# Peptides against a protein of PDB entry 3T6J, part 166

Target 1, 375 residues: chain A of PDB entry 3T6J
Amino acid sequence: PIVESYIGFIESYRDPFGSRGEFEGFVAVVNKAMSAKFERLVASAEQLLKELPWPPTFEKDKFLTPDFTSLDVLTFAGSGIPAGINIPNYDDLRQTEGFKNVSLGNVLAVAYATQREKLTFLEEDDKDLYILWKGPSFDVQVGLHELLGHGSGKLFVQDEKGAFNFDQETVINPETGEQIQSWYRSGETWDSKFSTIASSYEECRAESVGLYLCLHPQVLEIFGFEGADAEDVIYVNWLNMVRAGLLALEFYTPEAFNWRQAHMQARFVILRVLLEAGEGLVTITPTTGSDGRPDARVRLDRSKIRSVGKPALERFLRRLQVLKSTGDVAGGRALYEGYATVTDAPPECFLTLRDTVLLRKESRKLIVQPNTRLE
Target 2, 372 residues: chain A of PDB entry 3T6J as posed
Amino acid sequence: PIVESYIGFIESYRDPFGSRGEFEGFVAVVNKAMSAKFERLVASAEQLLKELPWPPTFEKDKFLTPDFTSLDVLTFAGSGIPAGINIPNYDDLRQTEGFKNVSLGNVLAVAYREKLTFLEEDDKDLYILWKGPSFDVQVGLHALLGHGSGKLFVQDEKGAFNFDQETVINPETGEQIQSWYRSGETWDSKFSTIASSYEECRAESVGLYLCLHPQVLEIFGFEGADAEDVIYVNWLNMVRAGLLALEFYTPEAFNWRQAHMQARFVILRVLLEAGEGLVTITPTTGSDGRPDARVRLDRSKIRSVGKPALERFLRRLQVLKSTGDVAGGRALYEGYATVTDAPPECFLTLRDTVLLRKESRKLIVQPNTRLE

## One batch from the design tools (peptide; made by RFdiffusion4, then SolubleMPNN)

Design b2_p18_8_s1 (from b2_p18_8, 10 letters changed)
Fold by OpenDDE base, seed 4:
Structure b2_p18_8_s1 (fold): chain B 375 residues (1-375), chain A 18 residues (1-18)
Amino acid sequence: as target 1 above (375 residues)
Amino acid sequence: VELGPAVRDDTDRVAVRG
């Protein structure tokens, strides 16, 4: 088999300031069959990047064809097991040298295991559909998240010699209509500037890219979905995200006003964005479970995903990118922390919902190290 | 993408396929 390994100080999720990498290592075997879908996605990446809601000037100057491989992980040494990886994590290197994407296939397989009777916070009418399409929709989301999420966007940089990697005279900020007024100085990085919000912010951007681009017929076609199936995959992907946003409350610590998981914080932010869009797109309703204890239901109006959800997400995603590209920490922090704030304010009463989430918390799955055999 | 709490164990080991 084809063996891949990664080792080093790679992910900085455990650093409160997002800068110091945790030592991580894994060994995996390439799953050729599953890699085929991601190869098709890579083949369309250059075109799909143009569908993202920012000007080409805010995208990488040169498209660098990345690798995207599905991996069956044999061993993983780290504090968290991802579903997908995009490396390197330095944006400047991503845009100038390229990047690699991997999907941890056997990890995803475990993620797909869902029992209907244990599925929380969904309407009964959605449960079977959710169970059916969670796996496929998650494959779509992970692929987009890694390849076109983490793999997209440009940082505006002034190097040590004073040269810019963008034309100051012609590049226009789409949010302000003005020329670019801020950028990264020599030695400044995404993590160093955005610090405490950097990891979660980037995950939020990547997740948003996934939701946004999964609406594109070409994406669904790449993954083999058409017609009603494609629409169901879209619906379940969005539904999964809004549900995840609710589940995310588990990882918020009210006493410390902090989040303990970057991806979950990101998903909560997206939930807030979609709730803000209003018009009945997303509804979270507190209920009483069959046990007489608090419960909740998340409802996503399928008919409003494109009409209400997409525009809201588009604007939000563009803002994320523009603020990231320009190194506008003040603006970025204001935007992101605003959506990441958890209060008990009506109508959502998120702190109360958090209690419900904790009450309905599912036990974590036991992950077992696999083995291989010679045949 | 990191897996949610429902799919991660506390030992942070690698999952088995299927």
Scores: peptide ipSAE 0.019, ipTM 0.571, DockQ to the pose 0.111; fails the geometry check
Fold by OpenDDE base, seed 3:
Structure b2_p18_8_s1 (fold): chain B 375 residues (1-375), chain A 18 residues (1-18)
Amino acid sequence: as target 1 above (375 residues)
Amino acid sequence: VELGPAVRDDTDRVAVRG
């Protein structure tokens, strides 16, 4: 088998300033069968990048074909095991040198099995569908998240010699209609500029790319879905995201007004965006559980994903990218922190919902990796 | 991508698929 590994200070999620890496390492074996799907996605990446809702001037100048492999983890050392990885974690290197994508396939598999009776916050009519398509939809989301999420977008840079990597005279900010007024100077990075929101903001962008592009028929075809199955995968992917946005409240600390998990904060932000879209797209309903205690249900109207959800996500995703590209920290922070704010304001009453989420939360789960041998 | 605790189901066993 093909063995892959890495080790070092890689992920900065535990740094409040998003800069210092946590020491991490893994050893894994390549899953050839699953990797084949991601290879097809890579083959379509250049074309799919054009489907993202920003001008080509805000996308990478040159497409660099990345590697994408599905890995079965043998050993993972770190504070948490990701489902997917995109490295290096430096946008400048991603733009000029390329990147590698990894899906930790057997980690994803752990997320597949759900006991129906323990599945929280879903309508009964959605539970079976959710259980059936959770796995496949995760494969789609992770692939898009890593390859076309983290792997997309351009940072506008002025180098140490004063040269720009964009034409100042012709490139127009699609949000303002004006020329580009801000950029990254020499020595400035995504993490250094956006600091406390950098990790979560980027995860939100990547997750949004996944939701947005999973609507594209070619994506579903790549993963082997067609017809009703493709539509179900889309539905479950979006449903999972809005559910995750509710679950995310577990990781918010009201007393400190902070989030303890970057991806969960990102998912909450997406939930807020889709709720803001209105028109009955997403509904969160407080209920009473069979135990007489508070519960809740999340409903996603399938028929409104394309008509209501997609346009809302498109606008939001474009704003995320434009603010990132231009290094507009003030604008980016205002946008992101606005959606990441948790209050008890009606109609959602998120702080109250948080209490419900905490009440219904699962016990802490530990992933234990047994011995693996080749025969 | 990181999986949140509530997204994972411990009833599933991590297995090497190939």
Scores: peptide ipSAE 0.018, ipTM 0.552, DockQ to the pose 0.075
Fold by OpenDDE base, seed 2:
Structure b2_p18_8_s1 (fold): chain B 375 residues (1-375), chain A 18 residues (1-18)
Amino acid sequence: as target 1 above (375 residues)
Amino acid sequence: VELGPAVRDDTDRVAVRG
């Protein structure tokens, strides 16, 4: 078997400033069958990058073919085990040297082992589809998230010699219609500039890329889905994201106005974006459970994903990228914190919903080291 | 060392039952 490993101070999720990495390490075995799907995704990456909702001037100048592998984790040391990894975490290196993508396949498989009777916040009619397609849809999401999410976009930089990596005279900000007015100076990085929101913001961008691009038939075909199956995978992927946005409230601390998990904050932001789109795309309805206690249901209108959801996500995703590219911290913070704000304002009453989420909280899943057998 | 944004999804903690 092909064995992969890494070790070091890699992820900065536990640092409020996004600067200090937590010590992490894993040993994993390559899943060849699943890796083949990701290889096909890599082969299409250059074309799929063009489908992202920003001008080519905001995309990397040169496409660097990355490595993408599905791994079955044997052992993982860290505060949390990821479903996917894109390394290195330095945007400048990703842009100039390339990157590697990893999907932790067996981690994903475990995440999808949910009993129907314990599945919260979904309509009964959606539960069977959700159970059936959660795994496959998540594979799609992780692939897109890592490869085309984290692997996309350009940072505008002025180097130590004063040279720009973009044409100041011709590049236009699609949001303002003006020339580029801000950029990263020598020594400035994504994390150093965006600081407290950097990790969650980037995760939100990557998740949004996944949702946006999973709508493309080519993507679904790469993963082996066609026709009705492809549409179900899309639906479940979006449904899972919306549900995750509600579940995210568990990781919000009202007293401190703080989010404790970057990905969940990102998912909440996406939920807010899709709720803002309106038109019945997403509905969260407080209910009463069979036990007489508060419950809730999330409904996603499948027929409105492309007509309502996609345009809303497109606009939002473009804004995320433009603000990131230009190093516009003020604009980026205003946008992101706006959507990340949790209040009890109607109609959603998110703080009240949080109480419901906590009440319906599932038992924490424990990851146990898998056994390997020699054949 | 400025570490880039965290690129992993660690929210889906999956219990691998051996």
Scores: peptide ipSAE 0.026, ipTM 0.585, DockQ to the pose 0.075; fails the geometry check
Fold by OpenDDE base, seed 1:
Structure b2_p18_8_s1 (fold): chain B 375 residues (1-375), chain A 18 residues (1-18)
Amino acid sequence: as target 1 above (375 residues)
Amino acid sequence: VELGPAVRDDTDRVAVRG
């Protein structure tokens, strides 16, 4: 077996300013079968990057082929075990030196352990499909999220000598139709500029890339899905995301008006974007459970994913990228915090839904180190 | 709470920012 490991100060999710990394490390074994799918995705990455909803001028000038492997983790030291990793977390290094992608496959498998009878907030008609395709859809989402999410986009920079990495006269902001008016100065980074929203914003961008590109037939083909299966994987991936947006409310603290988890905040933002799209794409309906206590159902209209969902996500994702590229913190914060705001305003009544989410919360799972045997 | 997809995130043990 091929063994991989890493160690160091890597993730900054515990830093309120997103700057200080937490010390972590893992030892894992390569899953060859799943890694082969990710390798095919890498082979298509340069072309798939062109499918993202921003001009080439907002994408990396030079594509750097990354490594991407699926790993079965044997041991993980840290505050938590991720499902996917993209390193380094410095955008400048990602642009100039490249990056590595990792999917922790057996961590994803743990997330699949929810029993049908305990699966919350889904319609009965969706539960079996959700259970069947949750795993495969996660693989697709993780691959896209890491490789084409975190691995995409250009930061406009003026170096110490005053030189720009873009043509100020010809590059046009697709949102404004004007020339570029802001950029990163020497020494400025994504984290330093966007600070408190940097992690969640970037996760939101990466998740959005996943949802957007999972609609591409080539992506599904790479993962071995065609026809009805591909459509089911797409549906479940989107369904999982909107459900996650509801579940995210657990990690919001109303009294402090803040989020405690970056990824869940990101998923809530995506839910808000898709709800805003309207036209019956997403519906959250408060219900009463069999126990007589509050419950809820999330519905996603499959037939409206491409016609309603994709355009909404396209516009949103483009805005995220443009604001990131130009270092427009004010615009980025206004956009992101607007969607991240949790109120009790109708029709959603998110604060009330939060109470329902907390009421229906499942017990925390214990992740235990596996035994590995060579046969 | 099920956190999937838990990309770059804890599956069931979410690290709280702060």
Scores: peptide ipSAE 0.026, ipTM 0.598, DockQ to the pose 0.101; fails the geometry check

Design b2_p18_8_s2 (from b2_p18_8, 13 letters changed)
Fold by OpenDDE base, seed 4:
Structure b2_p18_8_s2 (fold): chain B 375 residues (1-375), chain A 18 residues (1-18)
Amino acid sequence: as target 1 above (375 residues)
Amino acid sequence: VELGKPVVDDTELVHVRG
């Protein structure tokens, strides 16, 4: 078997300031069969990057073909096992040297297991569809998240010699219509500038890319979905995201006004964006469960994903990227923290919903590391 | 930029020594 591994101070999720990496490592075996889908995605990556809602000037100058491999994890040492990985974590290195993507296939397989009777916060009419397509939709999301999410975008940089990696005279900020007014100076990084919001912000961008690009027929085709199946995969992917946004409330600590999980915070932000879009796209309804205790239902109007959801996400995603590229910390923080704020304001009453989420909380899954032997 | 690993769920890592 082909063995892959990495080890070191890699992810900074446990650092409140996003700067210090946690020591982690894994040993994994390449799943050749599952890697094929991601290879096809890589083959289309350069073209798909052009579908992202920012000008080419805000994208990497040179497309660097990344590796994308599905891995079965044998051993993972760290605070948590991800579904996917994109490394290195430095944007400057990603845009100049390239990057590698991996999908942790056996982790995904565990994540796909669900029981209908335990599935919370969905309408009954959606449960069977959700169960059927959760796995496939998540494969799509992870692939897009890693490859075209984390793998996209450019940081505007002025180096130590004063040279810019962009043309100051011709590059226009699509949000303002003006020339670029801010950038990263020598020694400044994404994490150093955006600090406390950096990790979650980037996850939000990557998740948003996934939702946005999964609407593209070519993407679904790459993963082998066409016609009604493709539409169902799209629907379930979006539904899963908005549900995740509700579930995310578990990871918010009201007393400290902070989030304990970057990805869940990101998913909550996306939920807020889609709720803000209005027009009945997303509805969260408090209900009473069969046990007589509080419950809730999330509804996503399938017919409004493209007409309402996509434009809202497009605008939001573009803004995320522009603020990231230009190193506009003030603007980025204002935007992101605005959507990440959890209050009990109507109509959503998120703090009240949080109580419901906690009440309906499922037991945490335990992932047991596998063993491999030669027979 | 730290690349986020999508966490599929709130899971706990259990290492089994065999």
Scores: peptide ipSAE 0.022, ipTM 0.585, DockQ to the pose 0.057; fails the geometry check
Fold by OpenDDE base, seed 2:
Structure b2_p18_8_s2 (fold): chain B 375 residues (1-375), chain A 18 residues (1-18)
Amino acid sequence: as target 1 above (375 residues)
Amino acid sequence: VELGKPVVDDTELVHVRG
């Protein structure tokens, strides 16, 4: 089998400033069957990047074909096992040298395992569909998240010699209609500038890319879904995201006004964006469980994903990218922290919902590291 | 550092000792 591994101080999720990497390592084997799907996604990446809701001037100047493989993890050392990886974790290197994408397939498989009777916060009518398509939808989401999420977008930079990697006279900020007024200077990085919000912000951008592009028929075709199946995968992917946004409240600490998990914060932000879109797209309804205790239900109107959800996400995603590209920390922080704020304000009453989430918390999933054998 | 890892669920690694 083809073996892949990495080791080192790679991910900075545990650093409040988003700068210091945590020591991490894994050994994995290539899943050839799933990797073939990701290879097809890579082959379409250049075209799919054009579908993202920002001008080409905000996208990488040159498409650098990355590697993308699905891996079955044999061993993993770290504080948490990711579902996917995009490396290196330096935007400048991603732009100039390229990147590698990985889906940790067997980690996803564990995440997919859900007993129907324990599945929380979904309508009964959605449970079977959710169980059926959660896995496939995750594969789609992870692929898009890594390749076209983390792998997309351009940082505007002025180098040490004063040269810009963009035409200052012709490039227009689509949000302001003006010329570009801010950029990264020599020595400045995404993490150094955006600091405490950098990780979660980027995850939010990547997750949003996944939701946005999963609506594209070509994406679903790459993964082998057509017709009703494709639509179900889309629906479940979006449903999973809004549900995840609710579940995310577990990782918010009200007393400290902080989030303990970057991806969960990102998912909550997306939930807020989709709730703000209104028009009945997303509804969270407090209920009473069979035990007489608080419960909740998340509803996503399938018919409004494209008409209401997509435009809302498009606007938000474009804004995320523009602020990132221009190094506009003030604007980026204002936007992101605004959506990441958790209060008990009606109608959602998120702090109250948090209590419900905690009450209905499922047992933590355990990943048992596998062994291999020769046959 | 562009964090490129979707954490699907908060999982714990368990080593089976044999």
Scores: peptide ipSAE 0.022, ipTM 0.580, DockQ to the pose 0.057; fails the geometry check
Fold by OpenDDE base, seed 5:
Structure b2_p18_8_s2 (fold): chain B 375 residues (1-375), chain A 18 residues (1-18)
Amino acid sequence: as target 1 above (375 residues)
Amino acid sequence: VELGKPVVDDTELVHVRG
């Protein structure tokens, strides 16, 4: 088998300022079959990047073909095992040398195992479909998230010599209609500028890219889904995201007004965006469980994903990218923290829903990594 | 400049030796 590994101070999720890396390492084996799907996605990446909702001037000038591999993890050292990774985390290297994407396939497989009777916050009619397509939809989401999410977008930079990597006279901010008024100076990075919101903001952008691009027929074809199956994968992917947004409330600490998990905060933000879209796209209904205790149901109207959901996500995603590209920390923070705010205001009453989420919380799953041996 | 960060779930990792 083909063995891959990485080691170092890589991820900065535990740093409240998003800059200092935590020690992490893994050893894994390549899953050839799943890697082939990601290779097809890579082959289409340049075309798919054009489908993202920002002008080409806000995208990378040159497409660098990345590696994308599905890995079965043998051992992992770190505070948390991810489902997907995009490395390196050095901005300058990503722009000039490229990047590598990995999906930790066997981690995903474990995460997919859910008993129907324990599946919370879904309508009964959605449970079987959710169970059937959660895995495949998550594969699609992870692929898009890593490759076209984290792998997309340009930062406007003025280098040490004062030169810009964009034409100041011709590039227009699509949100304001004006010329670009802010950028990254020499030595400034995404993490250094956006600091406390950088990780979650970027995860939100990547997740949004996944939801947005999974609507494209070519994406589903790459993963081998057609017709009704493709539509079901799309539906379950979006359904999973809105459910995740509700589940995310577990990771909010009301007393400190902060989030403890960047990805979950991102998912909550997306939920808020889709709720704001209105028109019956997403509905969260408090209910009473069979045990007489509080419960809730999330409903996503499949027929409104493209008509209501996509436009809402498009606008939001474009704003995220524009603010990121221009280094507009004030605007970015205002936008993101606005959607990340958790109150008990009607109609959603998120703090009350949080209590329900905590009440319905399942036991944490344990991922056990055994030794391997030759037969 | 590109940022890639992993998708993380709230799962505990246990490494079994032996």
Scores: peptide ipSAE 0.025, ipTM 0.589, DockQ to the pose 0.062; fails the geometry check
Fold by OpenDDE base, seed 3:
Structure b2_p18_8_s2 (fold): chain B 375 residues (1-375), chain A 18 residues (1-18)
Amino acid sequence: as target 1 above (375 residues)
Amino acid sequence: VELGKPVVDDTELVHVRG
């Protein structure tokens, strides 16, 4: 078997400033069969990057072919186990040296064992479809999130010698119509500039890339979905995201106006973006459960994903990238914190919904690794 | 399962299969 491992101060999610890494390590075995679909995605990555909603001037100058491997994790030491990994966590290195993508296959497989009776916040008509396609849709989302999410976009940089990695005279900011007014100076990084919002902001960008590109027919084909199945995978992927946005409220602390999870904050932001799009795309309805206590239902109109959802996400995703590329911390913070704000304002009344989410919360699960032997 | 990179408070901690 092919064994992969890494160890070190890798992820900075536990640092409020997003700079100091947590010591982490894993040992895993390559799943060759499951890696095949990701290799097909890699083969199409250069072309798919062109489908992202920003000018080529805001994309990487040179496509560096990454590897993408599905791993069965044997041991993971850290504060949490991700579904996927994109390393290194330095944008400059990703741009110049390349990157590696990993899907933790056995982690994903276990997560798909959802009990229908325990599935919260979905319409009854969606539950069976959700259960059926959650796994496949996750594979799509993880692949896109890592490879084309974290693996996309350019940072505008002025190096130590004063040289720019972009043409100041010709590159235009698509949001303002003006020349580029800000960039990263020597020694400045994504994390150092965006600090407290850096992790969540980047995860939001990556998740948005996943939702946006999963609508592309080539993506579904790569993963082996056609016709009605492809449409169901798309629907469930988007449905899962809006549901996750509601579930995210568990990780918000109202008293401190603080989010405790970068990915969940990101998912809430996406939910807010899609709610803002209106036109009946997403509906959250407070209900009463069979136990007589508060409940809620999230509904996504699949017929409006392309007509309403995609344009809204496109505009939002472009703004995220432009602000990231230009190092516009003020603009980025204003945008992101605006969508990340949790109030009890109607019609959503998110603070009230948070109470419902907490009420319906399941007991915390534990990470348990099995004993594995090679025969 | 948490999509993407590690998070502080993983919502969907799982029993990893062998």
Scores: peptide ipSAE 0.023, ipTM 0.616, DockQ to the pose 0.084; fails the geometry check

